# Designs tried in a protein design run: peptides against a protein of PDB entry 5TUV. Part 63

Target 1, 107 residues: chain A of PDB entry 5TUV
Amino acid sequence: KEVIDRLRYLKAEIEDLELKERELDQQKLWLQQSIKNVMDDSINNRFSYVTHEDICNCFNGDTLLAIQAPSGTQLEVPIPEMGQNGQKKYQINLKSHSGPIHVLLIN
Target 2, 107 residues: chain B of PDB entry 5TUV
Amino acid sequence: AQECQNLEVERQRRLERIKQKQSQLQELILQQIAFKNLVQRNRHAEQQASRPPPPNSVIHLPFIIVNTSKKTVIDCSISNDKFEYLFNFDNTFEIHDDIEVLKRMGM

## One batch from the design tools (peptide; made by RFdiffusion4, then SolubleMPNN)

Design b2_p14_8_s1 (from b2_p14_8, 5 letters changed)
Fold by OpenDDE base, seed 5:
Structure b2_p14_8_s1 (fold): chain B 107 residues (1-107), chain C 107 residues (1-107), chain A 14 residues (1-14)
Amino acid sequence: as target 1 above (107 residues)
Amino acid sequence: as target 2 above (107 residues)
Amino acid sequence: ETRQFGTGFTLTLH
């Protein structure tokens, strides 16, 4: 009897949680679309940039590369492996499908 | 008893997913706010300057930042159409997306 | 497929 009651309670709670999760999923989708719309707006797009100064202020005295790429550009960073010379290889592979990629040396 | 245990595990799993989704949703909201603040900042700056920034002084979204030691040797290979890039580093590097940069900028 | 790259450069900053 107690077990049966617990089962009923748990099932009901899980059902409520399912509803909540679906609600959050819908909210996420809506927000993602909203962000896309805001970013794609012609006026906003015109002002969608950062300056070199902005970047420099965000990072210390390292070499900084800014890679400007179209939305949807694929970035791959393979797991570092030992090269033929015994040195680990660190790589970045970029692939764009909608436009050219621009690389800027910041400092 | 076993069924109760299974449902309790399921309940906990769903609760954790919901928590994660809530966090992700909040992050998206903050990202949108940051973007709007960026646009507003840039609009105001250009209005005050009565001119757009120099074309080579800004980085348009979306972008990523790669930072590495100044001692790191970076080799880059580019496709003819500039749609594909291959970077080779002789040492470790860090990658930061534009979202993180906006956060660091205080947007 | 492996694509041929037409441009390459090396950056070494001091």
Scores: peptide ipSAE 0.117, ipTM 0.866, DockQ to the pose 0.038
Fold by OpenDDE base, seed 1:
Structure b2_p14_8_s1 (fold): chain B 107 residues (1-107), chain C 107 residues (1-107), chain A 14 residues (1-14)
Amino acid sequence: as target 1 above (107 residues)
Amino acid sequence: as target 2 above (107 residues)
Amino acid sequence: ETRQFGTGFTLTLH
């Protein structure tokens, strides 16, 4: 009897959790679409920037590169490999498919 | 019973997924809020200045920040169409996305 | 998100 009651309880709880998970999935989809709409708005796009001062306030004492690229741009950082001279190669590869990439030296 | 144990495992699995989805949803909400706050700040600032910032003084979203030592030598190779970039560093570096920058800015 | 060099990764900007 106790086992049967526990089984019934667990089955009911799992059904409730399934409903909750579906609700969260729908909320995520809605929010993702909302974010996309907000960012794609022409007025918001006009003001979607940070300043050099903003960046400098976030990072101290180092060389900073700002890389602005279109959405969908792929960034690759390979695992360092030994070069011909025995030096490790530290690299960033960028590939855009929709527009040019811009690079700014901040510091 | 074995069935009871199986359901308890399933229950726990679903609870963990729900927790993860809730966390991801909260992060998306914060991203949207940060973006809206950024837009509002910039719009207000430009209204007060009665002019937009100089083109080379701002970094438009989306972007990334590369942080490295002041002693690091950076070489950059650019394709003719500026769609492909190759950066070479003689030392290690860090990468920060625009979302993290907005967080650090307190948006 | 912060990424440390040396781990190897690929990201897509959004």
Scores: peptide ipSAE 0.219, ipTM 0.876, DockQ to the pose 0.132
Fold by OpenDDE base, seed 3:
Structure b2_p14_8_s1 (fold): chain B 107 residues (1-107), chain C 107 residues (1-107), chain A 14 residues (1-14)
Amino acid sequence: as target 1 above (107 residues)
Amino acid sequence: as target 2 above (107 residues)
Amino acid sequence: ETRQFGTGFTLTLH
């Protein structure tokens, strides 16, 4: 009887959890669309930038590259492969479909 | 008994997924807030300066930051239309997205 | 999000 009762309880809880998960999925979709709308707004887009100072304040002690690219740009980092001298090759591949990519060196 | 155990495993799996979805939702909310704060900051700054910043002094969203040692040698190959980039590093690097940068900025 | 070296991955900028 205890096992049967536990089974019933678990099944009911799982159904509730399924409902909750679906609710969260819908909320995510709504929020994603909201974010997109905000970012695509012409006024917001005009002011959607950071400065060199902003970046320098976030990072220290290293070489920094800022890569600005259009939405939808693909960034690929392949698994490092051994080079001719046994040195691993570390790479970043960028491909844009909608506009040019801009690279800035941050000192 | 076996059915009960299976349902308990499923319940736990669903609970973890829900927790992850809740976390992701909160992250999206924070992203939207950060973006709005960024826009507000920049609008105010430009109003005070009575002009927009120089085009090469800012990094427009979306962007990424590549962080590597000052000793790292970086080679970059670009297409004529600047739609494709290939970066080669002789050492390891880190990539940070604009969302993380906004967080570090305190937006 | 931070991506460190060592693993192959692909990102789409948004």
Scores: peptide ipSAE 0.225, ipTM 0.875, DockQ to the pose 0.136
Fold by OpenDDE base, seed 4:
Structure b2_p14_8_s1 (fold): chain B 107 residues (1-107), chain C 107 residues (1-107), chain A 14 residues (1-14)
Amino acid sequence: as target 1 above (107 residues)
Amino acid sequence: as target 2 above (107 residues)
Amino acid sequence: ETRQFGTGFTLTLH
């Protein structure tokens, strides 16, 4: 009887958890679409930027490159490989599909 | 008893997934709030200044920040249409997305 | 591995 009751309890709880998970999945989808809509808004897009000062305040005094590109731009970072001179090469590959890429040296 | 144990394991598995999804949802909420705060800040700043910032003084979303040592040599190859960029570094680097930057900014 | 990076980039690590 105790085992049966425990089984019933667990099954009921799992069912509730399934409902909760589906609810969260739907909320995620809704919020993702909401974020997209907000970012694509003409007014918001006009003001969607940070300043050099903002970036400098976020990072230390190393060399900082800011790379701005259209949404959907592909960013590839291959595994470092040994070069012909016995030096590892570190690379970043960027490919945009809808517009030019802009690079700014912050410091 | 064994069935109870199996269901308890399943329950725990689902609880962990729900916890992860809740966390991811909260991150999305914070992302949206951060973006809205950024837009609001910039709108207010431009209203106070009665002019937009100079074009090259700001970094528009979406963007990434590349951080490397000041000693790092950086070579860049650019396609004719500026749709493709190849960066070569002689040392390690870090890449940060715009979402992280907004977080660091306190947005 | 390919995933969204930031608000607009798609990051591919090889």
Scores: peptide ipSAE 0.608, ipTM 0.909, DockQ to the pose 0.937

Design b2_p14_8_s2 (from b2_p14_8, 5 letters changed)
Fold by OpenDDE base, seed 3:
Structure b2_p14_8_s2 (fold): chain B 107 residues (1-107), chain C 107 residues (1-107), chain A 14 residues (1-14)
Amino acid sequence: as target 1 above (107 residues)
Amino acid sequence: as target 2 above (107 residues)
Amino acid sequence: ETRQFGTGFILTIK
């Protein structure tokens, strides 16, 4: 029966897809660890920065704030809500656990 | 056959997940490449200058960029230890991560 | 939702 054959085919394909997905998961974990190791290297860490010029070249106009913080810093952006005067509130909350946060105003 | 239809839906779901994971993996690869290129650029630049850049002239990773209109009023409250920051905007803003910045830089 | 943002931030949209 065509339906039976289709069922068998689909089941076999799904099994293969499961294997592929697991493979990708492992690759992701490996690469994430690799990236972490590279970034945590003392020499790489020393040179892991961008300049004001770099930022200005990436963005045109408007006010630009650069916020540098330690890894693991919590960045909270509430959904805008109406204030008491009917004005929407736009906020950014930052919380670091391992060091100070630095803010730079870019031209 | 209902079972056949169910399996086809499942197959499609798995295919989409795999596609997403493949894309995410490629992004991680690009991130690592971009970071290595950034480090290489900065090392070479400092060698030519024979000194590191001034501390307040560069933005160290991790960082974020906040972009808002020049007309936007920004209020910032900080803790004594600078571990907590609260930004208030009277208008909308955009936040960009360092990974996106490196992409825009062509790293 | 909470997710990694960039190379070091943890983003939470509330």
Scores: peptide ipSAE 0.687, ipTM 0.914, DockQ to the pose 0.950
Fold by OpenDDE base, seed 4:
Structure b2_p14_8_s2 (fold): chain B 107 residues (1-107), chain C 107 residues (1-107), chain A 14 residues (1-14)
Amino acid sequence: as target 1 above (107 residues)
Amino acid sequence: as target 2 above (107 residues)
Amino acid sequence: ETRQFGTGFILTIK
């Protein structure tokens, strides 16, 4: 009897959890679309930027490159491999499909 | 008893997934809030200054930040249309997305 | 591996 009751309890709880998970999935989709809409708004887009000061306050004194590109830009970082000179090569490949890429040197 | 154990394992599995999804949802909420706060800050700042910032003084979203040592030699190859960039580094680097930057800014 | 990176980039590690 105890086992039967436990089974019923667990099954009911799992059913509730399934509903909860579906709810969260829908909320995620809704929020993702909401974020996209907010970011694509003309007024918001006009003011969607950070300053050099903002970046400098976030990072220490190393060389900082700020790379701005259109949404959807491909950022490829290959795993470092040994070069012909016995030195590992470190690379970043960027490819935009809709507009130019802009690079700014921050300190 | 074995069936109960199986269901308990399943319950725990679902609870963990739900927990992860809840966390991811909260991150999305924070992203939206951060973006809205950024826009609000910039709008207010430009209103107070009665002018927009100089074009090259700001970094528009979406962007990434590349951080490397000051000793790192950076070579850059750019396509004629500026749609493709190839960066070569002689040492390691770090890449940070704009979401992380907004977090570091306290947005 | 390919995934969204930040608000607009698509990151691929190869």
Scores: peptide ipSAE 0.683, ipTM 0.914, DockQ to the pose 0.929
Fold by OpenDDE base, seed 1:
Structure b2_p14_8_s2 (fold): chain B 107 residues (1-107), chain C 107 residues (1-107), chain A 14 residues (1-14)
Amino acid sequence: as target 1 above (107 residues)
Amino acid sequence: as target 2 above (107 residues)
Amino acid sequence: ETRQFGTGFILTIK
């Protein structure tokens, strides 16, 4: 009797959790579409930028590269390999398919 | 019963997925809020200045930030169409996306 | 998201 009651309870709870998970999935889709719409708006796009001061305030005392790249741009950081001179190679590879990449140096 | 144990495992699995989805949803909400706050800040600033910022003084979204020591030597190779970049560093670096930058800015 | 150098990865900018 106790086991049967527990089974019934668990089945009912799992059903409720299934409903909750579907609700969250829908909310995620709606929010993703909302974010896309907001960012694609012409007025918002015009003002979607940060300043040099903004970046410097976030990262003190370092050299900073600001890389503005189109959506879909691929960024690759390979595992460091030994060069011909026995020095490790530290690299970033960028590949865009939709537009040019712009780079700013901030000291 | 074995069935009871199986359902309890399934229940726990679903609870963990729901928790993860709730966390992801909250992050998306914060991203949207941060973006809206950024746009509002910039609109207000430009209205007060009665002019947009100089083109090379701002970084438009989407972007990434590469952070490295001031002592790091950086070499950059660029394709003719500026669609491909190769960066070489003589030391380690960090990469930060625009979402993290907005968080650090307090948006 | 913060990425440390040396891990090896590929990202797609959104």
Scores: peptide ipSAE 0.304, ipTM 0.887, DockQ to the pose 0.133
Fold by OpenDDE base, seed 5:
Structure b2_p14_8_s2 (fold): chain B 107 residues (1-107), chain C 107 residues (1-107), chain A 14 residues (1-14)
Amino acid sequence: as target 1 above (107 residues)
Amino acid sequence: as target 2 above (107 residues)
Amino acid sequence: ETRQFGTGFILTIK
């Protein structure tokens, strides 16, 4: 009796949660499309940039690489492994499919 | 009893997913706001200067920032078409996407 | 998103 009632309650709650989750999924999709549209707008695209000063102000005296790459570019960071010389390998692999990658060194 | 337990686990799992999705949605909203603020800033700056910024002084979105110690030695191999890059570091580094940079900029 | 080296990942630039 009590168990049956609990089961019914839980099933009903889960159903409500499913509806809520679907709502959030739709909102996310809509927002993602909205962001895409805003970024792809010709006027906005013209002004879609940061300055070297902007970047430098965000970091404290480190060596900075600014990698400007087309959307869809794949960046891979493998798990560090020991190299042949006994040193850990720290690597970044970049692969673009839609255009050249531009890298800027900022000190 | 076992069925109740299973449903309770499922309920909790769904609640956590919903919470995560809500957080992600908020982040997307903030990202869109940050982008709009960036565009507005740049438009205003160019209007005041009556000219666009020098071409080599800006980094167009999308981009990422890699920061590492000034002591880090960086080796870079580039394909002929500049579609592929291989970076080797002799020490650790951090990667920040453009969204993170915009946040640090206060956008 | 901030990533430190050592995590092992693949990222697609949006």
Scores: peptide ipSAE 0.328, ipTM 0.889, DockQ to the pose 0.137

Design b2_p14_8_s3 (from b2_p14_8, 7 letters changed)
Fold by OpenDDE base, seed 2:
Structure b2_p14_8_s3 (fold): chain B 107 residues (1-107), chain C 107 residues (1-107), chain A 14 residues (1-14)
Amino acid sequence: as target 1 above (107 residues)
Amino acid sequence: as target 2 above (107 residues)
Amino acid sequence: EKRQFGTGFILILE
């Protein structure tokens, strides 16, 4: 009886959790669409930028590259391999398929 | 019973997924708020300045930031059509999305 | 999201 009762309880709880998960999925979808709508708004889009100062303040003292690329652009960071001189290779490979990539040196 | 154990494992798995989804939802909310605050800030700033910022002084969303030490040497190879970029660093680097930048800005 | 160098990965920019 104890096992049966436990099974019944667990099944009921899992069902409730399934409902909750679906609710969260719907909320996420709604919010994502809301964000998209806000960002796609012409006025908001006009003001959707940060300044060089903004970025510099976030990363004081660092060399900073800002990369703007079309959606779908692939950014690859290979596993560091040893070069001919015994130094590890630290690389970023960018590949766009739909348009040019823009890179800005901030500092 | 084995069935009870299986359901308990499933229950826990679902609870963890729900927790993760709740966290992700909260992050999306913060993203939307940050974006709206950014737009409001910029709109106000341009109103006060009575002009938009110079085109090359701002970074329009979306973007990513690569930061590295000021001592890091960066070599860049660019394709003629600017569809491909190869960056070589002599040291490690970090990559950050625009969302994180907005967070760091306190938006 | 912070990505540190040291692990090979591929990101698709949204």
Scores: peptide ipSAE 0.329, ipTM 0.891, DockQ to the pose 0.135
Fold by OpenDDE base, seed 4:
Structure b2_p14_8_s3 (fold): chain B 107 residues (1-107), chain C 107 residues (1-107), chain A 14 residues (1-14)
Amino acid sequence: as target 1 above (107 residues)
Amino acid sequence: as target 2 above (107 residues)
Amino acid sequence: EKRQFGTGFILILE
């Protein structure tokens, strides 16, 4: 009887958890759409920027590149390989198909 | 007993997924709040200054940040149409999205 | 999201 009761309990709980998971999925979709709408708003878009100071304060002392690129732009970081001089190659490859890429050096 | 154990494993699996989804949802909420706070900050700042910031002094969303040591040498090759960029670094680097930047800014 | 260099990856900018 104990095993049977435990089985019933677990099955009921799993069913409830499934419902909860679906609820969270719906909430995620709603929120994602909400974020998109907010960001696409003309007024919000006008003010959707950070300053050089903002960026510098986040990364004290580092050399910074800010990359702005069209949606769909591919950013590739290959696995480092040894160069001819024995130095590892650290690379970033950017490829856009819809427009020019803009890069800013921030220091 | 075996069935009970199987269901307990499934229960735990679902609980973990729900936990992950709850965390992801919370992150989305924070992202939206951060963006709204950014917009509010900028709107207020421009109202006080009675003018927008210089065009080349700000970085409009969306963007990504590449940060590396100040000692890192960066070479950049750009295609004629600026659709392709090749960056070579003589040392390691990090990549951050605008969401993380907003978090670091305390938005 | 922070990504440290060391692991090869590809991102699609949205």
Scores: peptide ipSAE 0.331, ipTM 0.892, DockQ to the pose 0.136
Fold by OpenDDE base, seed 3:
Structure b2_p14_8_s3 (fold): chain B 107 residues (1-107), chain C 107 residues (1-107), chain A 14 residues (1-14)
Amino acid sequence: as target 1 above (107 residues)
Amino acid sequence: as target 2 above (107 residues)
Amino acid sequence: EKRQFGTGFILILE
């Protein structure tokens, strides 16, 4: 039956796709580790920075905040709620557990 | 027929996941390239200047950028230990990670 | 990655 043949084909293809997906997962893990190694290198780390000019050039005339925080820091943007004046609340909440947060006003 | 249809749906779902994973892998590669280019740029710049940049003139990775209109009023409340920050904006804002910034920089 | 205000979210900085 054509349907039976189609079923068999689909099952086989899905199995192949599963293998492909696992392959991609492994590649991702490998690359992530590679990136980490490169970034953690002492020499690379020394030069892993951008300038204020770099940031300003990326954003035309906007007010810019640069946030530097320890790993694990939580950044929360709540769903806007109506304020007392009928204005929506636009907020960012930062919470660190391992060290101080540093914020720079770029412009 | 129903089983066939179910498998076709699953097949399509897996194909989409694979496509997404391939895209993510490409992005990781670009991230690594961008980082290496950044490091190279900075090393060269410091060699030419024969000195490192002033410590407060650069933003070390990792970081996050918040951008908003120059007309936006930003209020910030900070805990004594600087472990908690609360930002209030009177208008919308955007958040960008350092990866996107490097992309915008052309790294 | 770009994240516009309007959708509530939580990020963990790494």
Scores: peptide ipSAE 0.333, ipTM 0.892, DockQ to the pose 0.138
Fold by OpenDDE base, seed 1:
Structure b2_p14_8_s3 (fold): chain B 107 residues (1-107), chain C 107 residues (1-107), chain A 14 residues (1-14)
Amino acid sequence: as target 1 above (107 residues)
Amino acid sequence: as target 2 above (107 residues)
Amino acid sequence: EKRQFGTGFILILE
């Protein structure tokens, strides 16, 4: 009797959780679309930038590269391997198929 | 009893997924707020200056930031059409997206 | 998202 009651309770709760999860999924989709709409707005797009100062303030004393590339650009960081000179290879490979890549040296 | 245990495991799994989805929603909300704050800041700044910033002084979203030690030597090879970039570093580096930068900026 | 060199990865820029 207690087991049967527990089973019934758990099944009902799981059903409620399923509904809650679906609700959250819908909210996520809505919010993602909202963000896209806000960012694609012509006025917002005009002001969608940061300054060199902004970046420098985030990373004190470091050398900084800013990479701007078309959507779909592939960025690859291979596992470090020993080079021909015995030095580890620390690399970034960028490949675009839709337009040029722009890189800025901040400092 | 075994069926109860199985349902309890499923219940817990669903609860964890719900928790994760709630966290993801919060992050998206924060991203949207940060973006709106950025836009507002820049609009105000340009109004005060009565001009847009110089083209080479700002980084338009979306972008990626690479930071490394000031002592790191960076070599860059670029294709003729600028569709491919190869960066070689003599030491480690970090990569950060624009979302993280906005967070660090306090937006 | 923060990524440190050494893990090996591929990203597609949005």
Scores: peptide ipSAE 0.309, ipTM 0.891, DockQ to the pose 0.134

